# Peptides against a protein of PDB entry 3NZW: the designs that were tried, part 107

Target 1, 212 residues: chain A of PDB entry 3NZW
Amino acid sequence: TTTLAFRFQGGIIVAVDSRATAGNWVASQTVKKVIEINPFLLGTMAGGAADCQFWETWLGSQCRLHELREKERISVAAASKILSNLVYQYKGAGLSMGTMICGYTRKEGPTIYYVDSDGTRLKGDIFCVGSGQTFAYGVLDSNYKWDLSVEDALYLGKRSILAAAHRDAYSGGSVNLYHVTEDGWIYHGNHDVGELFWKVKEEEGSFNNVIG
Target 2, 222 residues: chain B of PDB entry 3NZW
Amino acid sequence: QFNPYGDNGGTILGIAGEDFAVLAGDTRNITDYSINSRYEPKVFDCGDNIVMSANGFAADGDALVKRFKNSVKWYHFDHNDKKLSINSAARNIQHLLYGKRFFPYYVHTIIAGLDEDGKGAVYSFDPVGSYEREQCRAGGAAASLIMPFLDNQVNFKNQYEPGTNGKVKKPLKYLSVEEVIKLVRDSFTSATERHIQVGDGLEILIVTKDGVRKEFYELKRD

## One batch from the design tools (peptide; made by RFdiffusion4, then SolubleMPNN)

Design b2_p18_2_s2 (from b2_p18_2, 7 letters changed)
Fold by OpenDDE base, seed 3:
Structure b2_p18_2_s2 (fold): chain B 212 residues (1-212), chain C 222 residues (1-222), chain A 18 residues (1-18)
Amino acid sequence: as target 1 above (212 residues)
Amino acid sequence: as target 2 above (222 residues)
Amino acid sequence: SLKEFSERLEALIKGEKY
């Protein structure tokens, strides 16, 4: 798995691969590793697919209950804390989760929290999570600027996942891409790695380790 | 020593069409190298136009199917005989599986039916309840033999339009029920040739708007 | 046996998706 999220002047970019594995077996190439919690809040999945899918879906229910009780959307801080508290209760039980909670509220603005099954909860501007995270960081860190245009930021997210898909055997399939703004998240499509790789190679003149 | 799990072999396969879905399984039940039964059905009609199979350890599979059937019954009691949708069924099965997260059902689960738009639907589950809607899925002993075949023949992976120098992929299209049945039969006949835990009989459940029908075919008995 | 149990458990774990 490779997931990433970063803040920039235009909001948040979230990009993830879609490969799931069971050992050396490619179980799926089409897994949805972004959970759409509400129109303004996203969760990402790395680690055990069942753990992430189950508890982030549960988190969605808790967020909805908050809205009903408080007559206000839940904050990104509070949503991430609910998940963090939950996984902490299971500490040592064997959950495997590396998640990012990304969203926008008027109070907080664009916000990203990292939450994992070890009990770590971090607020930050840039995170890459999964077995391919170091490959993604290599591209992302080299090209990241706060002042990126929306177009350039979307491309950078997509390109970073592509790099990880190329080098990490546990990542691949396709890139799912999201842009989060004050108006909520926008889905920017599914990009098959098999096609995307050759397109990027041709347009950039990159990936010269591969002979076409 | 305590050993709560067994492996009864077998293989299951689901394929979704445009307005139908199929879920198929062989009827061989085995322990180690001994055939327990040459006809032990493992694909079940659970009501509300939902078919289900949980392949692996048969005791766990049967338990899971019984629990789901019971869930369907109680859903009707609690919601004025409302039909359980396939997506809601998938969510329910996730909870059944994940409820045993720390002592899992030793099964690969597949359900098939029609979504709320009348389109064919197949959902597959890992042992602890992660699930995905797919066009096709193989599970069980010969899944590794069949799944690549389905990638090629259902999703047309690695197929290109002739004369395009590999630049244009074969377009996706729905398969007819007859085409799907042919693929299922070819899959199981081939798997039977190469895997000792697959054989004897093939039972196919076909879900349409008119309900569930069953077809049976003989497989090699060696 | 312990060996059989371990083998079954390993197979089950390998069936989980990551």
Scores: peptide ipSAE 0.363, ipTM 0.822, DockQ to the pose 0.180
Fold by OpenDDE base, seed 1:
Structure b2_p18_2_s2 (fold): chain B 212 residues (1-212), chain C 222 residues (1-222), chain A 18 residues (1-18)
Amino acid sequence: as target 1 above (212 residues)
Amino acid sequence: as target 2 above (222 residues)
Amino acid sequence: SLKEFSERLEALIKGEKY
C-alpha cells in the first residue's frame, strides 16, 4: 500500500494506490483505500483492509452522530481523536492500521491527522503511509511547495503514488485521487497504473530505467 | 491439542453481467485427501434475490450463511418486508465477519445479485470482513488457478486490439449469460483437472430480475 | 495438534487482505 496526503495553498491532496495483497498473492487491484467518511472527511487505508474499512466506516457513524447532536460538522481534530481513542483501546489486540484523517473546517482550515494502531496521533502537513511510503516521499518531498496550483498538486500526488507503485511490489493497480476543500472533497478519478506509467514516462521523459 | 479449524476445500466463482449475476461452486467436500461428499452444495439462495457462498471451513461457512439468512429474515420483520439490497447485504455480512475479528470465520465469502439499478453485482469478502464490489471473483482452493483466467476473459486483461501494436486495449464489455456460463464451466473443468479439492459437480446459481435459477453440471469424480 | 492449528491459523491470516 501507498497512501499520501498533503496540505497546500489550495487545500489537501489525497492520493492512494488500489492493490491489496495476501502474502505474495495479489488479492485485488481495485481496492478503495480512501474511505469517504462524509462529504467533508476522508480516511485513508493502510494495513489490514478489514480493520481500516470497518473502523473508519464506524468513525463515519460517530461523526454523523456528532453532527446530529451538535448541529455542526465535527472537527478533523475530534474525528481523528475518536479513531485514535478507539484503536488505543485495542492496543495489543492485533489491529493493523495506518490511517490519515483529512478534512477542511472553517475553524481548523485544511487539516491532516495521522492515526495508527500503535496509538500514534500526529497533525502535519505531509504524510505518506504504507509499504511504499518512502518511494512516495522521494517524489513528493522533491517537488512539494505550499504554493502549488491545484492542478500541479493533483499531479504531484498522482505522480508520487505512481513512483511507489513502480518500486513497491505491494502497491499498484490504480491511483485514486482526491482534492479536499472547505466545500468538501472532490474525487479526481481512477488512474490505472499500467496506462499512467507510460503516459508519464513519455511526457516527462522519466522512468528511463524502463525500456518500452 | 484442539484445532478449531478445518479445510473442506472446494472452489467458488462469481461473475456479474449487465443485468444478471452468477455464483457457482463445486459440490466436492473433502478433509485432507478424503472425499466427504461428492454432492454438498455450498452456494445458497438467501432470499431477496441474493445468493451467497462462504468457502473454506464448511462448518464456519454454514454458520455464516445461516446467520445471514436469519439476518434477512429479521430485516423483513423490522422493516415491513422491505427487500434487502445487495449493498446492504454486503454491509451486514461485513459485520457478521468482523464480529468474529479475533476468532474469524475461516472462509472466503462471495455474494451475488442485482444492485438497485438492476445491474449485476458481485461482492467478495476476506475472512474478517473487508469487502468490495467486483465484476468477478474466484474463491477457495483453486482460486489462484481461476482468477488469472477471469482477469483475462472477463476483464480482458492483457488483451489488445489487433493491429494496434499493443497500444489499444480490448474494450470492456458485458458478457452474455451464455458466455458467462461457458467461462464458469471451463474454469471449473480446468480446475478439476489440476486440483484434488475440486470436482464431482458444479452448481451455478443465476440471478436475474426474474429470480434465481439453478444449473448443475457433472465434473470429474476421480 | 498445536502444529496443525498453527498451520491453519497461518493460512487464515494469509487470507486476510492488506
Scores: peptide ipSAE 0.366, ipTM 0.808, DockQ to the pose 0.178
Fold by OpenDDE base, seed 5:
Structure b2_p18_2_s2 (fold): chain B 212 residues (1-212), chain C 222 residues (1-222), chain A 18 residues (1-18)
Amino acid sequence: as target 1 above (212 residues)
Amino acid sequence: as target 2 above (222 residues)
Amino acid sequence: SLKEFSERLEALIKGEKY
């Protein structure tokens, strides 16, 4: 798995691969590793698919309850804290989760929290999570700046996942790409790595370690 | 060491069509190298045009299916006999599976039916309840033998339009019921040849707007 | 064995940590 999220002047970019594995077996190439918690919040999944899918869906329910009770959308901080508190209760039980909760509220602006099953909760501007995270960081860190255009930011997210898909055997399939703004998240498509790789290679003149 | 799980072998396969879905399974039940039964159905009509199979440890599979059937029953009680949609069924099954997250049902679960638009739907589950809607899925002992075949023949992976120098992928299209049945039969006959835990019989449940139809085919009995 | 049990289970679980 490779997931990433980063803040920039235009909001948040979220990009993830779609490969699921069971050992050496490629279980799926089409896994939805971004969980649309609600129209304004995204969760990413790395680690156990069931753990992330189940609890982030549960989180969505909690966020809805918050909205009903408080007559206001939940903050990203609060949403991530709910999840963090939940996984902390299961500490030692064997949950496997590396998640990012991403959203944009009027109060907070664009916000990303990293939450994992070890009980870690971190707010930050840039996170890559998964077995391919270091590959993604290599591309993301080298090209990131706050003032990226939306177009460039989207491309950077996509490109970073592609790099990870290339080098990490446990990442691949496709890139699912999201842009998060105050108005909610916008899905920017599913990009098959098989096609994307060759496109990028040709356009950039990159990936010269591969003959093609 | 404590090992509460058995492995009863077998293989299951789901394929969604445009206005139908198929869920198939062999009827062999085995422990280690001993055939317990040559006809033990593992694909079930659960009502509301939902068919289900949970393949792996048969005791767990049966338990899960029974729980789901009971869930369907109670859904009707609680919601004035409303039909349970396939997506809601999938969510329900997730909860059944994840409810035993720390002592999982040792099964690969597949359900098939029609979505609310009348389109074929197949959902697959891991042992702890992660689920995905897919066009096709193989589960069980010979899943690794069948799934690549389905990738190629259902989703047309690695197929390209002739004369395009590999630049144009074969377009995705729905398969007919007849085509799907052929693929299922070929899958299981092939799997039977290469896996000792697959064989004896093939039962196919076909879900359409008219209900669930069953077909049975003999497999090798060696 | 517990080891065998764990290995079998892991082989079936989708979306492992890696």
Scores: peptide ipSAE 0.323, ipTM 0.815, DockQ to the pose 0.380
Fold by OpenDDE base, seed 4:
Structure b2_p18_2_s2 (fold): chain B 212 residues (1-212), chain C 222 residues (1-222), chain A 18 residues (1-18)
Amino acid sequence: as target 1 above (212 residues)
Amino acid sequence: as target 2 above (222 residues)
Amino acid sequence: SLKEFSERLEALIKGEKY
């Protein structure tokens, strides 16, 4: 798995691969590793697919309950804290989760929290999570600027996942791309890695380790 | 030392069509190298036009299916006989599976039916409840033999339009029920040849708007 | 046996998606 999220002047970019594995077996190439909690809040999945899918869906329910009770959208901080508290209760039980909770509220603005099954909860501007995270960071860190245009930011997110898909055997399939703004998240499509790779190689003159 | 899990072998396969879905399974039940039964159905009609199979350890599979059937029953009681949708069924099964997260059902689960728009639907589950909707999925002993075949024949992976120098993919197209049945039969006959845990009989459940139909075919009885 | 149990457990774990 390779997931990433970063803040920039235009909001948040979230990009994830779609490969699931069971050992050496490619279990799926089409896993949705972004859970749409509500129109303004996203969760990403790395680690155990069931753990992430189950608890982030549960989180969605908790967030909805908050909205019903408080008549206001839940903050990203509070949403991430709910999840963090939950996984902390299971600490040592063997959950495997590396998640990012990404969202936009008027109070907080664009916000990203990293939450994992070790009980870590971190707020930050840039996170890459998964077995391919270091590959993604290599590209992302080299090109990241706060002042990126939306177009450039989207491309950078996509390109970073592509790099990870290329080098990490456990990442691949496709890139799912999101842009989070004050008006909510916008889905920017599913990009098959096979097609995307050759396109990028041709346009950039990159990936020269592959002859053709 | 006590081993709570067994392995009864077998293979299951789901394929979604445009307005139908198919869930198939062999009828062989084994333990180690011994055939327990040559006809032990493992694909079940659960009501509300939902078919289900949980393949692996048969005791766990049966337990899971029974729990789901009971869930369907209670859903009707609680919601004025409302039909359980396939997506809701999938969510329910996730909860059944994940409820035993730390002592999982030793099964690969597939359900098939029609979505609320009348389109064929197949959902597959890992042992602890991760699930996704797919056009096709093989599970069980010979899944590794069949799944690549399905990738090629259902989703047309690695197929290109002739004369395009590999630049144009074969377009996706729904398969007819007849075509799907052919693929299922070919899958299982092939798997039977190469895997000792697959054979004896093939039971296919076809879900359409008109209900569930069953077909049976003999497999090699080796 | 413990060995068989371990193997089956590993198989189960390996069947989980990551």
Scores: peptide ipSAE 0.373, ipTM 0.818, DockQ to the pose 0.191

Design b2_p18_2_s3 (from b2_p18_2, 8 letters changed)
Fold by OpenDDE base, seed 5:
Structure b2_p18_2_s3 (fold): chain B 212 residues (1-212), chain C 222 residues (1-222), chain A 18 residues (1-18)
Amino acid sequence: as target 1 above (212 residues)
Amino acid sequence: as target 2 above (222 residues)
Amino acid sequence: MLNEFTERLEALIKGEKY
């Protein structure tokens, strides 16, 4: 798995691969590793697919309850804290989760929290999570700027996942790409790595370790 | 060390069509190298045009299916006999599976039916309840033998339009029920040849707007 | 088969997050 999220002047970019594995077996190439919690919040999944899918869906229910009770959308901080508190209750039980909760509220602005099953909860501007995270960081860190245009930011997210898909055997399939703004998240498509790789290679003149 | 799980072998396969879905399974039940039964159905009509199979440890599979059938029953009680949608069924099954997250049902679960638009739907589950809607999925002993075949023949993976120098992929299209049945039969006959835990009989449940139809085919009995 | 399944199950449940 490779997931990433980063803040920039235009909001948040979220990009993830779609490969699921069970050992050496490729279980799926089409897993949805971004869970649309609600129209304003995204969760990413790394680690155990069931753990992430189940609890982030549960989180969505909690966020809805918050909205009903408080007559206001839940903050990203509060949403991530709910999840963090939940996984902490299961500490030692064997949950496997590396998640990012991403959203944009008026109060907080664009916000990303990293939450994992070890009980860690971190707010930050840039996170890459998964077995391919270091590959993604290599591309993301070298090209990241706060002042990226939306177009450039989207491309950078996509490109970073592609790099990880290339080097990490446990990442691949496709890139799912999201842009998060104050008005909610916008899905920017599913980009099959089999096609995207060659396109990027040709356009950039990159990936020269592979003969076309 | 305590091992509460068995493995009863077998293989199941789901494929979604445009306005139908199929879920098929062999009828062999085995423990280790001993055939317990040559006809033990493992694909079930659960009502509301939902078919289900949970393949692996048969005791767990049967338990899960029974729980789901009961869930359907209670859904009707609670919602004035409303038909349970396939997506809601999938969510329900997730909860059944994840409810035993720390002592999982040792099964690979597949359900098939029609979505609310009348389109064929197949959902697959891991043992702890992660689920995904897919066009096709094989589960069980010979899943690793069948899935690559389905990738190629259902999703047309690695197929390209002739004369395009590999630049144009074969377009995705729905398969007819006849085509799907052929693929299912070929899958299981092939799997039977290469896996000792697959064989004896093939039962196919076909879901359409008109209900569930069953077909049976003999497999090798070796 | 059981051992293989167990291994796969463990790998699935305990998928890498780093």
Scores: peptide ipSAE 0.263, ipTM 0.806, DockQ to the pose 0.593
Fold by OpenDDE base, seed 4:
Structure b2_p18_2_s3 (fold): chain B 212 residues (1-212), chain C 222 residues (1-222), chain A 18 residues (1-18)
Amino acid sequence: as target 1 above (212 residues)
Amino acid sequence: as target 2 above (222 residues)
Amino acid sequence: MLNEFTERLEALIKGEKY
């Protein structure tokens, strides 16, 4: 898995691959590693698929309950804290989760929290999470700046996942791309890595280690 | 050392069509190298036009299916005989599986039916409840032999339009029930040839708006 | 039991989305 999220002047970019593996077996190429909690809040999934899918869905329910009780959307801080508290209760039980909670509230603005099954909860501007995270960071860090245009930011997110898909055997399938703004998240499509790779190679003149 | 799990072999396969879905399984049940039964059905009609199979350790599979059937029953009691939708069934099964997260059901689960729009639906589960809706999925002993075949024949992976120099993919299209049945039969016939845990019989459950139909075919009995 | 069957469980659970 490779997931990433970063803040920039235009909000948040979230990009994830879609490959699931069981050892050397490619279990799926079409896994949705972003859970749409509400129109303004996303969760990413890395680690155990069931752990992430189950508990992030549960988180969605908790967030909805908050809205019903408090008559306002839950903050990103509070949502991430709920998840963090939950996984902390299971610390040592063997959960495997690396998640980012990304969203927008009027109070917080665009916000990203990293939450993992070790009990870590971090607020930050840039996170890459998964077995391919270092590959993604290599591209992302080399090209990131706060003042990216939305178009450039979307491309950078997509391109970073592509790099990880290329080098990490456990990442691949497709890139699912999101842009989070004050108006909520916007889905920017599913990009098959097979097609995307050749397109990018041709347009950039990159990936010269591969002969087409 | 004590092993709480067994492996009863077998293989299951689900394929979704446009207005139907198919869930198939062989009828062989084995332990190690011994055939326990040549006809032990593992694909079940659970009501509400939902068919289910949980392949792997048969004891766990049977338990899970029974729990789900009971869940359907109680759903009717609690919701004025409302039909359980396939997506809701999938969510319910996730909870059944994840409820045993730390002592999982040792099974690969597939359900098939129609979604609320009348489109064919197949959901597959890992042992602890991760699930995904897919057009096709193979599970069990010969899944690794069959799934690549399904990728090619259902999802048309690595197929291109002739004369396009590999630049235009074969377009996706729904398969007819007859075509799906052919693929299922070919899949299991092939799997039987190369895997000792697959064989004897093939039972296919076809879900349409008119209900569940069953078909049976003989497989190699070796 | 998880420890004894970690490898099998990991293999089963490692439909891990990495």
Scores: peptide ipSAE 0.341, ipTM 0.814, DockQ to the pose 0.280; fails the geometry check
Fold by OpenDDE base, seed 1:
Structure b2_p18_2_s3 (fold): chain B 212 residues (1-212), chain C 222 residues (1-222), chain A 18 residues (1-18)
Amino acid sequence: as target 1 above (212 residues)
Amino acid sequence: as target 2 above (222 residues)
Amino acid sequence: MLNEFTERLEALIKGEKY
């Protein structure tokens, strides 16, 4: 798995691969590793697919309850804390989760929290999570700027996942891409790695380690 | 010295068409090298035009299917006989599976039906409840033999238009029910030849707007 | 008994998607 999220002047970019594995077996190439918690909040999945899918969906329910009770959208901080508290209760039970909770509220602005099953909860501007995270960081860190245009930011997210898909055997399939703003998240499509790779190679003149 | 899990082998296969879906399974039930039964159906009509199979440890599979059937029943009681949608069924099954997260059902679960738009739908589950809607899925003993075949023949992976120098992919298209059944039969006959835990009989459940139809085909019995 | 059970669970876990 490779997931990433980063803040920039235009909000948040979230990009993830779609490969799921069971050992050496490629279980799926089309897994949705972004859980749309609500129209304004995204969760990413790394680790156990069931753990992430189940509890992030549960998180969505908790967030909805908050809205009903408080007549206001839940903050990203609070949403991530709910999840963090939950996984902490299960500490030692064997949950496997590396998640990012991403959203945009008026109070907080664009906000990203990293939450994992070890009990770690971190707020930050840039996170890559998964077996391919180091590959993604290599591209992302090299090209990241706060002042990126939305278009450039989207491309950078996509490109970073592509790099990880190329180098990490446990990452691949396609890139799912999201842009998060104050008005909510916008889905920016599913990009098959098999096609995207060659397109990027041709347009950038990159990936010269591969002969076309 | 007591192992609570067994492995009863078998293989299941789901394929979604445009306005139909199929879920197929062999009827062989095995423990180790011993055939327990040559006809033990493992694909079930659960009502509301939903078919289900949970392949792996048969005891767990049967338990899960029974629980789901019961869930359908209570859904009707609680919601004035409302039809359970396939997506809601999938969510429900997730909860059934994940409810035993720390003592899982040892099964690979597939359900098939029609979505709310009348399109064929197949959902697959891992043992603890991760689920995904897919166009096709093989599960069980011979899944590793069949799934690549389905990738090629249902999703047309690695197929390109002739004369394009591999630059144009074969376009995706829905398969007819006849084509799907042919693929299913070929898959299972092939799997039977190469896997000892697959054989004896093939049961195919076809879901359309008109309901569930069953077809049976003999497989190799040796 | 516990060890055998654990071994089987480990095998099952290998079937989980990651």
Scores: peptide ipSAE 0.347, ipTM 0.805, DockQ to the pose 0.143
Fold by OpenDDE base, seed 3:
Structure b2_p18_2_s3 (fold): chain B 212 residues (1-212), chain C 222 residues (1-222), chain A 18 residues (1-18)
Amino acid sequence: as target 1 above (212 residues)
Amino acid sequence: as target 2 above (222 residues)
Amino acid sequence: MLNEFTERLEALIKGEKY
């Protein structure tokens, strides 16, 4: 798995691959590793698919309950804390989760929290999570700046996942791409790695380790 | 020493069409190298036009299917006999599986039916309840033999339009029920040849708007 | 008893998706 999220002047970019594995077996090439918690909040999945899918869906229910009780959308901080508190209760039980909770509230602005099954909860501007995270960081860190245009930021997210898909055997399939603003998240499509790779190679003159 | 899990072999396969879905399974049940039964059905009609199979350890599979059938029953009681949708069924099964997260059902689960738009739907589950809607899925002993075949013949992977120098992929299209049945039969016939845990009989459940139909075919009995 | 159980559990875990 390779997931990433980063803040920039235009909000948040979230990009993930879609490969699931069971050992050496490619279980799926089409897994949705972004869980749409609500129209304004996204969760990402790395680690055990069932753990992430189950508890982030549960988180969605908790966020809805908050909205009903408080007559206000839940903050990203509070949503991530709910998840963090939950996994902490299961600490040592064997959950495997590396998640990012991403959203944009008027109070907080664009906000990303990293939450994992070890009990770590971090707020930050840039996170790459999964077996391919180091490959994604290599591309992302080299090209990131706060003042990226939305178009450039979307491309950078997509390009970083592509790099990880190329080098990490456990990542691949396609890139699912999201842009998060104060108006909510916008889905920017599913990009098959097989097609995207050759397109990028041709346009950039990159990936020269592959002859073609 | 106590081992709570067994392996009863077998293989299951689901394929969604445009307005139908198919869930198929062989009827062989084994333990180690011994055939327990040459006809033990493992694909079930659960009501509300939902068919289900949980392949692996048969005791766990049967338990899971029974629990789901009960869930369907109670859903009707609680919601004025409302039909359980396939997506809601999938969510329910996730909870059944994940409820035993720390002592899992040793099964690969597939359900098939029609979505709320009348389109064919197949959902597959891992042992602890992660699930995905897919066009096709193989599970069980010979899944590794069949799944690549389905990638090629259902999703047209690695197929290209002639004369395009491999630049244009074969377009995706729905298969007819007849085409799907042929693929299912070929899949199981081939799997039977190469895997000792697959054989004897093939039972296919076809879900349409008119209900569930069953077909049976003989497989090699070696 | 313990070894057989753990072996089967490990096999099952390998079937989980990551």
Scores: peptide ipSAE 0.349, ipTM 0.818, DockQ to the pose 0.154; fails the geometry check

